Peptides against a protein of PDB entry 2YKT. Designs and how they scored, part 90

Target 1, 231 residues: chain A of PDB entry 2YKT
Amino acid sequence: SRSEEMHRLTENVYKTIMEQFNPSLRNFIAMGKNYEKALAGVTYAAKGYFDALVKMGELASESQGSKELGDVLFQMAEVHRQIQNQLEEMLKSFHNELLTQLEQKVELDSRYLSAALKKYQTEQRSKGDALDKCQAELKKLRKKSQGSKNPQKYSDKELQYIDAISNKQGELENYVSDGYKTALTEERRRFCFLVEKQCAVAKNSAAYHSKGKELLAQKLPLWQQACADPS

## One batch from the design tools (peptide; made by RFdiffusion4, then SolubleMPNN)

Design b2_p10_7_s2 (from b2_p10_7, 4 letters changed)
Fold by OpenDDE base, seed 3:
Structure b2_p10_7_s2 (fold): chain B 231 residues (1-231), chain A 10 residues (1-10)
Amino acid sequence: as target 1 above (231 residues)
Amino acid sequence: ELEELRKQLY
């Protein structure tokens, strides 16, 4: 029946969230943590490299013929420092606004979804059982009427059961329909949350890339000319 | 119960 099919669909939505979405989300979080760790590693390695560059700048500043190149090397290191500061801000956003929040939610979600599904199943079964009972009683009444010398005795009661069955069928269909809409909304809310948090991270990431591009665009022409200028 | 938990989720 339509109600039975919709009931199966409703249960499948909850099962898909619990068995597919949430495990995949846990993996997504794990991969995010790995990505964060790698970027932190890059930051650390870059610090060592540019600290060494500063040392080269110091040597240039001590020379007689390359003093101005010392300033260039220091500027290169300073631009790196500013870019790395922006990267750290991006990583904080990535960790706090995305990974931590998702981790907290996915941990609690199993209990919620299990309880929500159970509540739906209990009420759906209750309504279904009540409908089945009325249908069984009508069938029993019809058998009794067929064997009776006065079938008209049962006519009013038969009409009552028919009306009750119609009403209960409608209520069951409405309940299952609402349940399905609710389940789909739960699923959509989870994806929307992920999209919104990724947008926030993307905004912060864009700031990092923009800062790097801006700083390098400003300074690179000066650095490129440094060796052509007379000492 | 469920509604309170929902508010803590999505």
Scores: peptide ipSAE 0.300, ipTM 0.885, DockQ to the pose 0.893
Fold by OpenDDE base, seed 5:
Structure b2_p10_7_s2 (fold): chain B 231 residues (1-231), chain A 10 residues (1-10)
Amino acid sequence: as target 1 above (231 residues)
Amino acid sequence: ELEELRKQLY
């Protein structure tokens, strides 16, 4: 029946979220943590490299003929420091605004979805059982009427059951329909949340890239000419 | 209970 099909669809939406979406989201979070760790590693390695560059700058500053190149090397290291600071800010946002929030939600979501599905199933079954009961009683009444010498005696009661069945059928259909819409809305909200959070990540990433580009664009021409300038 | 959980989720 239409109601049965819609009921199956409704259950499948909840099951898809529970069995496909949430496990995939857990994996997504895990991959995010790995990515964060790797970037932290890059930051650490970069620090060592540019600290060594600073040492070279110190040596230049101590030389008789290359003093000005020391300042250039220091500037290079400083620009890198600023770029890395921006990266760290991006990573903090990535962790706090995306990973942490998703981790909290995904753990709670299993409980919520299970309870929501159970509630829906219980009510759906209750309405279905009530409908079945009325249908069975009508059938019983009709059999009784056929065996009676006065069938007219049961006419009013038959009409009452017919009306009750119609009403209960409509109620069941409406309930299942609403349940399906609710389930789809729940699914959509989860995807929308991911999209919104990824937009935030994208904005932070853009800021990181922009800052780096700006800093390097400002200084690079000066650095490129440093060796051509007299000491 | 369900409504409370829902508000904490999406």
Scores: peptide ipSAE 0.303, ipTM 0.887, DockQ to the pose 0.902
Fold by OpenDDE base, seed 2:
Structure b2_p10_7_s2 (fold): chain B 231 residues (1-231), chain A 10 residues (1-10)
Amino acid sequence: as target 1 above (231 residues)
Amino acid sequence: ELEELRKQLY
């Protein structure tokens, strides 16, 4: 029946969220943590590299003929420091605004979805059973009427059951339909949340890249000319 | 109860 089909669809939505979306989200979070760790590793390694560059700059500054190149090397390291600051901010946001929040939600979601599905199933079954009961009673009544010498005696009651069945059928259909819409909304909310949080991350990432681009664009021409201008 | 949980989620 239409209601049964819709019911199956509704259940499938919940099942998809629980069995596909949430596990995938957990994996996404895990991959995010790996990504974060890798970036943190890059950050640490870069610090060592540019600290070493500063040392080279110090040596240049102490030289007789390369003093100005010392400043260039220091500037290179400083630009890196500034870029790194932006990266760190991005990483903090990535962690706090995306990963942590998703992690919290995905764990809670299992309980919620299970309960929500159960509630829906219980109510759906209840309405279905009530409908079935009325249908069964009508059938019994009709059998009784058919065997009776006075069928008219049961006419009013038959009409009452017919009306009741119609009403219950309508209620069931409406309930299942609403349930389906609700389930789809739940699914959509989850994807929307992910999109929104990813947008925030993207914004912060853009800021990092923009700052780096700006700083390097400003300084790189100067650095490139440093050796052409001996002191 | 479910509604409260929902508010904490998405």
Scores: peptide ipSAE 0.297, ipTM 0.884, DockQ to the pose 0.875
Fold by OpenDDE base, seed 4:
Structure b2_p10_7_s2 (fold): chain B 231 residues (1-231), chain A 10 residues (1-10)
Amino acid sequence: as target 1 above (231 residues)
Amino acid sequence: ELEELRKQLY
């Protein structure tokens, strides 16, 4: 029946979220943590490199013929520091606004979805059973009527069952329909949340890239001319 | 409550 098919579809939506989406989301979070760790590693390695560059700048500053190049090397390291600060801010946002929130939600979602599905199933079954009972009673009544010498005795009761069946069928269909819409909304909400949070990450990433571009664009021409200047 | 839990999710 239509209601049975829609019921199956509804259950499948919940099952898909529980068995496909949530496990995939957990994996996504894990991959995000790995990515964060790698970026932190880059940050640490970069610090060592530019600290060493500062040391080279110190040596230049102590030289008789290359003093001005010391300032250039210091500026290069300082620009890196500023870029790194932007990266750190991006990473904080990545962690706090995406990973942490998703982790919290995915952990709670198992309990919620299980309870939601169970509630739906219980009510659906209750309505279905009530309908089946009425249908069975009508069938029994009709059998009695066919075997009776006075079938008119059962006419009013038959009409009552027919009306009850019609009403219960309608209620069941409406309930299942609403259940299906609710399930689809639950699924969509989860994807939308992911998209929105990813957009926030993208915005923060863009800020990092823009800052780096601006700083380097400002200083690079100066640095490129440093060796052309008379010592 | 199920509804309260929903508010903490998506």
Scores: peptide ipSAE 0.300, ipTM 0.884, DockQ to the pose 0.905

Design b2_p10_7_s3 (from b2_p10_7, 3 letters changed)
Fold by OpenDDE base, seed 1:
Structure b2_p10_7_s3 (fold): chain B 231 residues (1-231), chain A 10 residues (1-10)
Amino acid sequence: as target 1 above (231 residues)
Amino acid sequence: ELEELEKQLY
């Protein structure tokens, strides 16, 4: 029946969220933590590299003929420091605004969805059972009427069951239809939350890239000319 | 239970 089909669809939506979406989201969070760790590693390694560059700048500053190149090397290291600070800010946001929030929600969501599905199933079954009971009673009544010498005595009761069945069928169909819409809304809400959090990450990432581009674009021409100019 | 969980999620 239409109601049964829609009921199956509704259950499948909840099942898909619990068995496909949430496990995939947990994996996404795990991959995010790995990515965060790798970026932290880059930060640490970069610090060592540019600290060594500063040492080269110190040597140039102590030289008789390359003093101005020392300043260039110091500027290169300083620009890196500023870019790295921007990266660290991005990483903080990545951790606090994306990973932590997703982790908290995904753990709680399993319980929520189980309860939501159970509530829907209980009510759907209750309405279905009530409908089945009325249909069964009507069938019994019709059999009794068919075997009776006076079938007309059952006519009023038959009409009552027909009306009850019609009403219960309508209620069941409406309930299942609303349940399906609710389930789809729950699914969409979860995807939208992910998209919104990822948009925040994208904004922070854009800020990092923009800052780096601006700083390097400003200084690079100066650095490129440093060796061409006599001291 | 469902209502309480919903308040925590949304």
Scores: peptide ipSAE 0.181, ipTM 0.853, DockQ to the pose 0.941
Fold by OpenDDE base, seed 5:
Structure b2_p10_7_s3 (fold): chain B 231 residues (1-231), chain A 10 residues (1-10)
Amino acid sequence: as target 1 above (231 residues)
Amino acid sequence: ELEELEKQLY
């Protein structure tokens, strides 16, 4: 029936969230943590590289003929420091605003969805059972009427059952329909949350890249002229 | 339980 089909669809939405979305989200969080760790590793490695660059700058500063190049090398290292600070801020945001929040929600969501599905199933079954009962009673009444010498006495009662069945059928259909809409809304809400959090990550990432570009664009022309214009 | 969980999630 229409109601049965819609009921199956509703349950499938909940099952998809619980069995596909949430596990995938947990994996996404795990991959995020891995990515964070890797970026921290990059930070450490970069520090070593630019510390070594500073050492080269010190040597230049101690030289008789290349003193001004020491300042250039120091500036290069300083720009890196500023860029790295921006990266660290981005990582903090990534951890606190994305990973932590997703982790908290996904853990609670399993319980929520289970309870929501159970509530829906219980009410759906209750309405279905009530409908079935009325249908059964009507059938019994019709059998009695058929065997009676005065079937007219059952006419009013039959009409009452028919009306009740119609009403209960309508209620069941409406409930299941609303349930399906609710389930779809729940699914969409979860995807939207992910999208919104990822947008925040994207904004932070853009800020990091922009800062780096800005700093390098400001200094690079100066650095490029350093050898051609000794002072 | 459902109501409490919903409050925590949304």
Scores: peptide ipSAE 0.180, ipTM 0.854, DockQ to the pose 0.888
Fold by OpenDDE base, seed 3:
Structure b2_p10_7_s3 (fold): chain B 231 residues (1-231), chain A 10 residues (1-10)
Amino acid sequence: as target 1 above (231 residues)
Amino acid sequence: ELEELEKQLY
């Protein structure tokens, strides 16, 4: 029946969230943590590299003919420091505004979805059972009427059952339909939450990239001229 | 329980 098919669809939505979406989200969070760790590693490795660059700058500053190049090398290291500070801010946002929040939600979501599904199933079954009972009683009444010498005696009661069945059928269909819409809404809200959190991270990432581009664009022409203009 | 869980999630 239409109601039975829609009921199956509703249950499948909940199952898909519980068995596909949530496990995938957990994996996404894990991959995010790995990515964060790798970027932190880049920051650490970069510090060593640019510390070594500072050492080269110190040597230039001690020379007689390359003192001005020492300043250039120091500026390069300083710009790096500023860029890395922006990266660290981005990583904090990535951790606190995306990973932590998603982790908290996914942990609680299994219980929520189980309860929601159970509530739906209980009410759906209750309405279905009530409908089945009325249908069975009507069938029993019709059988009794066929064996009776006075079938007109049961006509009013038959009409009452027919009306009751019609009403209960409509109620069941409406309930299942609403249940399906609710389930789809639950699925959508989870994807929307993910998208919104990713947007926040993207905004912060854009700031990091913009700052780096700005700083390098400002200084690079100066650095490129340093060797062409001897002291 | 459902209402409380929903409040925590959303």
Scores: peptide ipSAE 0.191, ipTM 0.855, DockQ to the pose 0.957; fails the geometry check
Fold by OpenDDE base, seed 4:
Structure b2_p10_7_s3 (fold): chain B 231 residues (1-231), chain A 10 residues (1-10)
Amino acid sequence: as target 1 above (231 residues)
Amino acid sequence: ELEELEKQLY
């Protein structure tokens, strides 16, 4: 029946979220944590490299003929420091605004979805059972009427069952239809949440890239001319 | 329970 098919579809939406979406989201979070760790590692490794560059700048500053190049090397290291500070802010946002929030939701979502599905199933079954019972009673009544010497005795009761069946069928169909819409909304809410959080990350990432580009664009021409200038 | 969980999630 239409109601049975819609019921199946509704259950499948909940099952898809619980068995496909949520496990995939957990994996996404795990990959995000791995990515965060790698970026933190890059930051640490970069610090070592530019600290060594500062040491080279110190040597230049102490030299007789290359003192001005010391300032250039120090500026290079300072620009790196500023870029890394921006990266750290981006990583903080990545952790707090995406990973933490997704992790909190996915941990609670299994319980929520299980309860939601159970509630739907319980009510759907209740309505279905009531309908089945009414249909069975009508069938029994019709059998009695067919074998009776006075079929008219059962006519009013038959009409009552027919009306009850019609009403219960309509209620069941409406309930299942609403249930399906609700399930689809639940699925969409989860995807939308992911998109929104990813947008926040993208904005912070854009800020990091823009800051780095601006700083380097400002200084690079000066650094490129340093060796051409007389000492 | 469902209502409480929903409140926590949304």
Scores: peptide ipSAE 0.179, ipTM 0.852, DockQ to the pose 0.909

Design b2_p10_7_s4 (from b2_p10_7, 3 letters changed)
Fold by OpenDDE base, seed 1:
Structure b2_p10_7_s4 (fold): chain B 231 residues (1-231), chain A 10 residues (1-10)
Amino acid sequence: as target 1 above (231 residues)
Amino acid sequence: DLEKLREQLY
């Protein structure tokens, strides 16, 4: 029946969220943590590299003929520091606004979805059982009427069951339809949340890249000319 | 309460 098919669809939406979306989201979070760790590793390694560059700048500053190049090397290291600061801000946002929030939600969501599905199933079954009961009673009544010498005595009761069945059928269909819409909305909310949080990450990432581009564009021409200038 | 829990999620 239409209501049965809609019911199956509704259950499948909840099951898809619980069995496909949430496990995939857990994996996404895990991959995000790995990515965060790798970026932290890059940060640490970069610090060592540019600290060593500063040492080279110190040596140039102590030289007799390359003092000005020492300043260039120091500037290069300083620009790196500024870029790194921007990266760290991005990473904080990545951790606090994306990973932490998703981790909290995905853990809690299993309990919610199980309860929500159970509530829906219980109510759907209750309405279905009530409908089935009325249909069964009508069938019994009709059999009794058919075997009776005075079928007319059952006519009023038959009409009552017919009306009850019609009402209960409509109620069941409406309930299941609403349930399906609700389930789809729940699914969409989860995807939308992910999209919105990822947009925030993208915005912060763009800021990092923009800052780096601006700083390097400003200084690079100066650095490139340093060796061409007479000492 | 499912509604309260829902509000804490998505």
Scores: peptide ipSAE 0.324, ipTM 0.907, DockQ to the pose 0.887; fails the geometry check
Fold by OpenDDE base, seed 5:
Structure b2_p10_7_s4 (fold): chain B 231 residues (1-231), chain A 10 residues (1-10)
Amino acid sequence: as target 1 above (231 residues)
Amino acid sequence: DLEKLREQLY
């Protein structure tokens, strides 16, 4: 029946969230942690590289003929420091605003979804059973009427059962329909949350890249001319 | 309460 099919669809939505979405989200979180760790590693490695560059700048500053190039090398290292500061801020946001929140939610979501599905199933079954009972009673009444010498005696009661069945059928259909809409909404909320959080990550990432671009764009022409115009 | 829990999730 229509209601039965919709009921199956509803259950499948919850099942998909619990068995597909949530495990995938856990994996996503794990991959995020790996990504964070790798970026932290990049930051550390970069520090070593640019510290070594500073050393080269110190040597230039100690020379008689290359003093101005020392300043250039120091500026290069300083720009890197500023870029790395932006990266660190991005990583903090990535951890605190995305990974931590998702981790907390995915853990709690299992309990919620299980309870929500159970509640739906219980109520759906209750309404279904009530409908079945009325249908069974009508059937019994009809059998009794058929064997009676005065079938008119049961006519009013038959109409009452027919009306009750119609009403209960409608209620069941509406309940299942609403249940399906609710389930789809729950699924969409989860994806929307992920999208919104990824937008935040993207904004932070863009800020990091923009800062780097701006700093380098400002200084690079100066650095490129340093050897051509010795002081 | 399911509604309260739902609001704390997504």
Scores: peptide ipSAE 0.323, ipTM 0.907, DockQ to the pose 0.819; fails the geometry check
Fold by OpenDDE base, seed 2:
Structure b2_p10_7_s4 (fold): chain B 231 residues (1-231), chain A 10 residues (1-10)
Amino acid sequence: as target 1 above (231 residues)
Amino acid sequence: DLEKLREQLY
């Protein structure tokens, strides 16, 4: 029946969230943590590299003929420091605005979805059972009427059951329909949240890249000319 | 309360 099909669809939505979305989200979080760790690793390694560059700059500054190049090397390291600061902010945002929040929600969501589905199932079954009962009673009544010498005696009750069945059928259909819409909404909310949080991360990432681009664009021409300038 | 719980989620 239409109601039964809709019911199955509703359950499938919840099951999809629970069995597909949430596990995938957990994996997404895990991959995010790996990504974060890798970037942190890059940060650490870069620090060592540019610290070493500073050392080279110090040596240049101590030289007789390359003093000005020392400043260039220092500037290179400084620009990196500034870029690194932006990266750290990005990573902080990535961790706090996306990963942590998703992690908290995904764990809580399991309990919610289970309960929500159970509630829906219970109510759906209850309405279904009530409908079935009425249908069964009507059938019994009709049999009784058919065997009776006075069928008119049961006419009013028959009409009452017919009406009740119609009403209960309608209620069941509406409930299941609403349930389906609710389930789809729940699914959409989860994806929307992910999109929104990812947008926030993207904005922060864009800021990092923009800052780096700007700083390098400003300084790179100067650095490129440094060796051509007389001491 | 499922509704309250829902509000804490997405």
Scores: peptide ipSAE 0.323, ipTM 0.907, DockQ to the pose 0.872; fails the geometry check
Fold by OpenDDE base, seed 3:
Structure b2_p10_7_s4 (fold): chain B 231 residues (1-231), chain A 10 residues (1-10)
Amino acid sequence: as target 1 above (231 residues)
Amino acid sequence: DLEKLREQLY
């Protein structure tokens, strides 16, 4: 029946969230943590490289013919420092505003979804059982009427059962339909949350990239001409 | 309460 099919669809939505979405989300969080760790590693490695560059700048500053190149090398290291600071800020946002929040939610979600599904199933079954009972009673009444010498005696009661069955069927269909809409809404809320949080991360990432581009665009022409200038 | 829990989620 339509009601039965919609009921199966509703249950499948909850099952899909619990068995597919949530495990995938846990994996997404894990991959995010790995990505964060790798970027932190880049920051650390870069510090060593540019610290060594500063040392080269110090040597240039001590020379007689290359003093101005020392300043250039120091500027290169300073620009790097500023870019890395922006990266660290982005990573903090990535961790606190995306990963931590998702981790907390995915942990609590299993309990919620289980309870929500159980509540739906209980009420759906209750309405279904009431409908079945009414249908069974009508069937019994009709059998009794067929064997009776006065079938008209049962006519009013038969009409009452028919009306009751119609009403209960409608209520069941409406309940299951609403249940399905609710389940789909719950699924959509989860994806929307992910999209919105990812947009925030993207905004912070864009700020990091723009800062780097801005700083390098400002200084690179100066650095490029440094060797051509007379000492 | 399921509604309270839902508000804490998505």
Scores: peptide ipSAE 0.327, ipTM 0.908, DockQ to the pose 0.827; fails the geometry check

